# Peptides against a protein of PDB entry 3JWR, part 42

Target 1, 323 residues: chain A of PDB entry 3JWR
Amino acid sequence: TRELQSLAAAVVPSAQTLKITDFSFSDFELSDLETALCTIRMFTDLNLVQNFQMKHEVLCRWILSVKKNYRKNVAYHNWRHAFNTAQCMFAALKAGKIQNKLTDLEILALLIAALSHDLDHRGVNNSYIQRSEHPLAQLYCHSIMEHHHFDQCLMILNSPGNQILSGLSIEEYKTTLKIIKQAILATDLALYIKRRGEFFELIRKNQFNLEDPHQKELFLAMLMTACDLSAITKPWPIQQRIAELVATEFFDQGDRERKELNIEPTDLMNREKKNKIPSMQVGFIDAICLQLYEALTHVSEDCFPLLDGCRKNRQKWQALAEQ
Target 2, 298 residues: chain A of PDB entry 3JWR as posed
Amino acid sequence: TRELQSLAAAVVPSAQTLKITDFSFSDFELSDLETALCTIRMFTDLNLVQNFQMKHEVLCRWILSVKKNYRKNVAYHNWRHAFNTAQCMFAALKAGKIQNKLTDLEILALLIAALSHDLDHRGVNNSYIQRSEHPLAQLYCHSIMEHHHFDQCLMILNSPGNQILSGLSIEEYKTTLKIIKQAILATDLALYIKRRGEFFELIRKNQFNLEDPHQKELFLAMLMTACDLSAITKPWPIQQRIAELVATEFWEQGDQVGFIDFVCTQLYEALTHVSEDCFPLLDGCRKNRQKWQALAEQ

## One batch from the design tools (peptide)

Design b1_p16_1_s2 (made by RFdiffusion4, then SolubleMPNN; from b1_p16_1, 9 letters changed)
Fold by OpenDDE base, seed 4:
Structure b1_p16_1_s2 (fold): chain B 323 residues (1-323), chain A 16 residues (1-16)
Amino acid sequence: as target 1 above (323 residues)
Amino acid sequence: MSLLEEIESTYIAPLE
């Protein structure tokens, strides 16, 4: 395609030029082509292209395929969300120095997972999928969408001309897919809530050890969540804009819940409760985000900007809630 | 219902 030719022929700017190492990064001003260029740079600077012998054209095609498999009519859970998740992962790996704590296969898997974790998202949560008796709810009992996202990820990875993992051995391939699956599934917040207590306790007791395979898996899950939720850490103008996108998507779901399912939506999904957004954001930060970024910062102090951003946004939301 | 309970029960993504 012309898009592939354009991307494959384009000069890829440095990570410094693209500012993709910054935790404060925003994609708002970037074209779709520029987001693809940023993604190429992430793979290159993480040594993934070199270490796994990726062909440039194959990588370009894969990126475009992933982007194409996000829906454009979804307000928040679209390519830009996936791209921002991956950018946060890149920043955490580079600026946050987590790269030095992980294997190349883990890094490869995390980056693929970050880009792929919401593939074909419908703008509705798992609860809606279950209650609407969607066909996907017949395939999976829990984490329905995350299973679907992984299935889409696997489909793309195995598609002709998109096989960025072709340079891996059979064992490396299996390991990578396992990690990708676990990472995508970890983005189900229900699973995060279930597992985070173990992680926080290990951190609190100073018993956290990445050499333990179980703790490594736990860390990768927490890191995925930290990147998935990273909008809450962004500079306030960026945070506000993203919160509006999330609210739009949630309110659209709530409207559908009323119309299609004849149920009253929760306050979070209820457009009539828009005035509660600031207080709900404070509650969300306190209940979900702060401890995660505190724990991540404990693992790597260079991730502090995520925690600092989260704290600053809590103050901003609190000020709005008091209005 | 607490926010945590709401998230757990509804599989809700946060307002990010």
Scores: peptide ipSAE 0.029, ipTM 0.736, DockQ to the pose 0.055; fails the geometry check
Fold by OpenDDE base, seed 5:
Structure b1_p16_1_s2 (fold): chain B 323 residues (1-323), chain A 16 residues (1-16)
Amino acid sequence: as target 1 above (323 residues)
Amino acid sequence: MSLLEEIESTYIAPLE
């Protein structure tokens, strides 16, 4: 395609020029082409292209295929969300120095997972999928959409001309797919809530050890969640704008719940309760976000900007809730 | 391989 030709022929700017190492990064001013260029730079600077012998054209095609399989009519869970998740992962690996704690296969899997974790997202949560009796709800008992996202990810990875993993051995390929699956499934907040206690307890007791395979898996899951939720850490103007996108998508779901399911939506999904957004954001930060970024900062102090951003945004939301 | 093959209503955007 013309888009593929343009991307494949383009000069890829440095990570410094693209500012993709910054935790304060914003994609708002970037074109779709620039987001793809950023993604190429992430793969290159993480040594994934060289170490796994990726063909440049194949990588370009894969990126475009992933982007194309996000829906444009979804307010938040679109390509830009996936791209921002991957950028946060890149920043955590580089600026946060987590790269030195992981294998190349783990890094490869995490980056693919971050970009793919919400493929074909429909702007509705798992609860809506269940209540609407969607066919996907018959296939999976839990984490319905995350299973679908992983299936979409596999389909793309195995599609002609998109096989960025063709340079891997059979064992490396299997390992990578296992980690991708675990990472995508970890983005279900319900699973995060179930597992985070173990992680926080290990940190609190000073017993956390990345040499333990189980603890490594747990850490990768927590890192995925930290990147997925990273909008809450952004500078206030960016955070506020993203919160509006999230609210738009949630209200759209709530409107559909009223119309299609004849139910009153929860406060989070209820357009009529827009005035509760600041207090709900404070509650979300306290219940879900703060402990995660505290724990991540304990693993790597260079991740402190995420925690600091989260704390600053809590203060901003609290001030709005008191008005 | 894909569970998507079992779901007729699933839209898949054309790949590059």
Scores: peptide ipSAE 0.021, ipTM 0.552, DockQ to the pose 0.035
Fold by OpenDDE base, seed 3:
Structure b1_p16_1_s2 (fold): chain B 323 residues (1-323), chain A 16 residues (1-16)
Amino acid sequence: as target 1 above (323 residues)
Amino acid sequence: MSLLEEIESTYIAPLE
């Protein structure tokens, strides 16, 4: 396609030029082509292209295929969300110096997972999928959409001309897919809530050890969540804008819940409760976000900007909630 | 057809 030709022929700017190592990064000013260029740079600067012998055209095609399989009519859970998740992962790996703690296969898997973790997201949560009697709800009892996202990821990875993993050995391929699956599934906040206590306790006791395979897996899950939720850490103007996108999507779900399911939506998804957004954001930060970024910062102090951003945004939301 | 193609409302965009 013309898009592929344009991407494959383009000069890929440096990570410094693209500012993709910045935790404060915003994609708002970027074209789709520029987001794809950023993605190429992430793969390159993480040494993934070299280490796994990726063909440039294949990588370009894969990126475009992933992008194309996000829905355009979804307010938040679209390509830009996936791209921002991957950018945060890249920043955490580079600026946050987590790269030094992980294997190349883990890094490869995390980047693929970050880009793929919400493929074909429909702008509705697992609860809606379950209540709507969607066929996917018959296949999976828990993390329904995350299983679907992984299935989509696998489909793309195995599609002709998109096989960015073709340079891997059989064992490397299996390992990578395992980690990708685990990472995508870990983006279910229900699983995060279930598992985070173990992570926080290991940190509290100063017993956290990445050489332990179980703790490594746990850390990768926490890191995925930290990147997935990273909008909450962004500079306030960016945070507000993203929060509006999230609210739009949630309200769209709430409207569908009323219309299609004859259910009164929760406050989170109720358009009539828009005035509660600031207080709900404070609650979300306190219940979900703060401890995660504190723990992540404990693992790597260079991740502090994420924690600092989260704290600052909590203050801003609290101030709005008091008006 | 893949299982994915059989699921209603599943979006599968043509790959590049």
Scores: peptide ipSAE 0.017, ipTM 0.541, DockQ to the pose 0.031
Fold by OpenDDE base, seed 1:
Structure b1_p16_1_s2 (fold): chain B 323 residues (1-323), chain A 16 residues (1-16)
Amino acid sequence: as target 1 above (323 residues)
Amino acid sequence: MSLLEEIESTYIAPLE
């Protein structure tokens, strides 16, 4: 209640003041209140508050509810990750000029999805959930955590005082939820790997058309992944710090794999292999990231800072790998 | 933890 009152009464600074349009944005110096203020600004400047008649108090409550439903004891997949994903989405929409290519419902769905895409993340991947025979693995065959994240998202959206979608028609509501679900599920890298080839081929052949509903869905999925992985594009000091958080979480999983499952972790999750981080980051950039940001930049040239950042960080990681 | 226990433990953290 006190946090809500403070947020709801606060003057929301401009996007320029908050620097949330910058692809180089960092949240490290921001308080939780400031992250919430940034989030309000994203909704406002994307015209979502106006177009969908959101009540300010309801939006504030929803933001705080989303934030509260991220775990604090998870090193990387916490509120700050979700917030940074949403900020990258905002920057891609505004500075990257993707806003002009999407409907208001798609923009609404993407922003909600970005903020919600890792709700109640447990600091372990789907493979761990499966191998540990966790109850969630009995509910879903694939993308276990992403289905859980969506379920959490839906529960919050339907919770009393959190109904930011109450101004939508029934059809708009259904459409929005569909897109949110697809966007959250798209953050499963396994699905990204499966689908990206189609996107890249469309781009390569100059056959990419956002007016095609299937291609639109594909693009939204790729955009979500691009924002989810956007830490790899950040200025080097930010990238390095985030990589440490990721490594911490992965090593914690690896330690649990040893203790709870009696298995040796992969190099990625093996604390004893921390010296392999630079080379693994190069491999990750080459295998997953570069082609995505190249394709995104092809769709909108104003997204080039993401590609440029990714290339620069590859060089930095490569230099460390050569030591 | 059983599936039922997991479902029962799932909640939205309320704002106070």
Scores: peptide ipSAE 0.020, ipTM 0.573, DockQ to the pose 0.028; fails the geometry check

Design b1_p16_2 (made by RFdiffusion4)
Fold by OpenDDE base, seed 2:
Structure b1_p16_2 (fold): chain B 323 residues (1-323), chain A 16 residues (1-16)
Amino acid sequence: as target 1 above (323 residues)
Amino acid sequence: SDELHEIHEELHEFFS
């Protein structure tokens, strides 16, 4: 395609120029081409291109294929969300110094997973998919969407000209796919809620050890969630704009729940309850986000900007909730 | 708080 030719021929700017190492990064001003260039830089600066012998054209095609398999009519769970998740992963690995704690295969898997974790998202949650009796709900009992996202990821990785993992041994390939699957499934917030207690307790007791395979898997899951939710850590103007996109998607689901399922939506998905957004954001930060970024900061102090951003946004949302 | 529990349950339902 012309898009592939343009991307493959383009000079890829440095991570410094692209600001992709910054936790405060925003994609709002970036073109689709620039987001693809940023993605190439992430793979390159993590040494993934070199270590796994990726062909530049194949990587470019893969990135464009991933981007193409996100829906344009979904307000939040689109390519830009996946890209921002991957950028946060990159920043956590580089600026947050988590790279030194992980293997190259784990880093490869996490970056692929971050970019792929919401592939073909329909702008509705697992509960809606289940209640609407969607065909996907017959295939999977739990984490319906996340299983679908992984299936889409696998399909792309195996597509002609998109095989970025062709330089891996069979064992490396199997390991990478296992980690990708686990990482994508970990983005189901229900699984996060179930597992986070173990992680926080290990941190609290100073018993956390990344050399333990189970604890490593747990950490990768928590790191994926931290990157997936990283919008809450962004500078306030960015946070507000992303919160509006999330609200738009949730309200669209709520409207469909009324129309298609004949149910009253929850406050979170109810367009008429827009005035509750600030208080709901405070509740979300307190219930889900703060402890995660605190724990992540205990693993690596250089991740503090994520925690600091989350705390600052909590104050901003609280001030709005009191008005 | 009861409110945090409700939000947690709503979020649990939302993300389940």
Scores: peptide ipSAE 0.025, ipTM 0.672, DockQ to the pose 0.106
Fold by OpenDDE base, seed 3:
Structure b1_p16_2 (fold): chain B 323 residues (1-323), chain A 16 residues (1-16)
Amino acid sequence: as target 1 above (323 residues)
Amino acid sequence: SDELHEIHEELHEFFS
């Protein structure tokens, strides 16, 4: 395609020029092409292109295929969300110095997973999928959408001309796919809630050890969630704008729940409860986000900007909740 | 708070 030709021929700017190592990064000013260039830079600077002998054209095609398989009519869970998740992963790996704690296969898997974790997202949660009796709800009992996202990821990876993993051995390929699957499934917040206690307790007891395979897997899951939720850490103007996108998508779901399911939506999904957004954001930060970024910062102190951003946004949301 | 619990449940429902 013309898009592929343009991307493949483009000079990829440095990570410094693109500011993709910054935790404060915003994609708002970037074109779709620039997001793809940023993604190429992430793969390159993580040594993934070199180490796994990725063909440039294949990587470009894969990125464009991933981007294409996000829906354009979904307010938040679109390509830009996936891109921002991957950028946060890149920043955590580089600026947060987590790269030094992981294998190349783990890094490869995490980056692919971050970009792929919400593929074909429909702008509705698993609860809606279940209640709507969607065919996917019959295939999977839990983490319905995350299973679907992984299936989409696998489909793209195996598509002709998109096989960025063709340079891997069979064993490396299997390992990578396993980690990708685990990482995508870890973005189910229900699984995060279930598992986070173990992670926090290991840290609290000073027993956290990345050389333990189970603890490594747990850490990768927590890191995925930290990147997935990273909008809450962004500078306030960025945070507000992203929160509006999230609210828009949630309200769209609530509107569908009323019309299609004849259900009164929860406050989170209820357009009429827009005035509760600030207090709900404070609640979300306290219940879900703060401990995660505290724990992540304990693993790597260079991740502090995520924690600091989360704390600052809590203060801003609290101030709005008091009005 | 009860509100935090509700948010947590809603978030669980949302992300589950």
Scores: peptide ipSAE 0.027, ipTM 0.694, DockQ to the pose 0.106
Fold by OpenDDE base, seed 4:
Structure b1_p16_2 (fold): chain B 323 residues (1-323), chain A 16 residues (1-16)
Amino acid sequence: as target 1 above (323 residues)
Amino acid sequence: SDELHEIHEELHEFFS
């Protein structure tokens, strides 16, 4: 395609020029082409292209395929969300120095997972999918959308001309797919809630050990969640704008819940409760985000900007909740 | 994620 030709022929700017190592990164001013160029740079600077012998054209095609399989009519869970998740992963790996704690296969898997974790998202949550008796709800009992996202990821990876993993051995391929699946499933926040206590307790007791395979898996799950939620850490103007996108998507779901399912939406999805957004954001930060970024910062102190950003945004939301 | 919404719903159910 013309898009592929343009991307494949383009000079990829440095990570410094693209600012993709910054935790404060924003994609708002970037074109779709620039987001694809950023993605190429992430793979390159993580040595994934070299170490796994990725063909440039294949990588370009894969990126464009992933982007294409996000819906444009979804306010938040679109390509830009996936791209921002991947950028946060890249920043955590590079600036946060987590790269030094992981294998190349784990890094490869995490980056693919971050980009793929919401593929074909429909702008509705698992509860809606289940209650609407959607065909996907018959295939999966739990983490319905996350299983679908992984299936879409696998489909793309196996599509002709998109096989960025063709340089891997069979064992490396299996390992990578396992980690990708686990990482995508970990973005189920219900799973995060179930598992985070173990992670926090290991950190609290100074028993956390990345050489333990179970603890490694747990860490990768927590890292995925930290990147998925990273909008809450962004500079306030960016955070506010993303929160508006999230609210838009949630209110659209709530409107559909009333109309299609004849149910009253929760306050989070209720357009009439828009005035509660600031207090809900404070609650979300306190209940979900703060401990995660604290624990992540304990694993790598260079991830502190995520925690600091989260704390600053909590203050901003609290100030709005008091008005 | 769908779970952010479920968690926000669960959290809202918990904090409401």
Scores: peptide ipSAE 0.024, ipTM 0.661, DockQ to the pose 0.165; fails the geometry check
Fold by OpenDDE base, seed 1:
Structure b1_p16_2 (fold): chain B 323 residues (1-323), chain A 16 residues (1-16)
Amino acid sequence: as target 1 above (323 residues)
Amino acid sequence: SDELHEIHEELHEFFS
């Protein structure tokens, strides 16, 4: 395609030029081509292209395939969300110095997972999928969308000309896919809530050990969630804009719940409850985000900007909730 | 507490 030719021939700017190492990164002013260039830079600077012998054209095609399999009519869970998740992963690995704590296969898997974790997202949650009796709800009992996202990821990875993992041994390939699956499934916040207690307790007791395979898996899951939720850590103008996108998508679901299912939406999904957004954001930060970024900062102090950003945004949302 | 629980449930529902 013309898009592939343009991407493959383009000079890829440095990570410094692209600012993709910054936790404060914003994609708002980036074209789709520039987001793809950023993605190439992430793979390159993590040594994934070299270590796994990726062909540049194959990587370009894969990135464009991933981007194409996000829906354009979804307000938040689109390519830009996946791209920002991957950028946060990259920043956590580089600036947060987590790269040195992980294997190359784990890094490869996490980056692929971050880009792929919401593939073909429909702008509705698992509850909606279940209540609408969607065919996907018959295939999966739990984490319905996350299983679908992984299936889409696997489909793309196995598609002709998109096989970025072709340089891996069979064992490396299996390991990578396992980690990708686990990482994508970890973005189900229900699983995060279920597992986070173990992680926090290990940190609290100073018993956290990345040399333990189970604890490593747990950490990768927590890191995925931290990147997926990283919008909450962004500078306030960015946070507000992303929160508006999230609210738009939730309200679109609520409108569909009313129309298609004859259900009154929850306050989170209710367009008439816009005035509750600030208080809901404070609650979300307190219930879900703060402890995660605190724990992540305990694993690597260089991740503190995520925690600091989260705290600052909590204060901003609280101030709005008091008005 | 109740609001936090409700938000947690809504988030659980949203992300579950």
Scores: peptide ipSAE 0.026, ipTM 0.681, DockQ to the pose 0.106

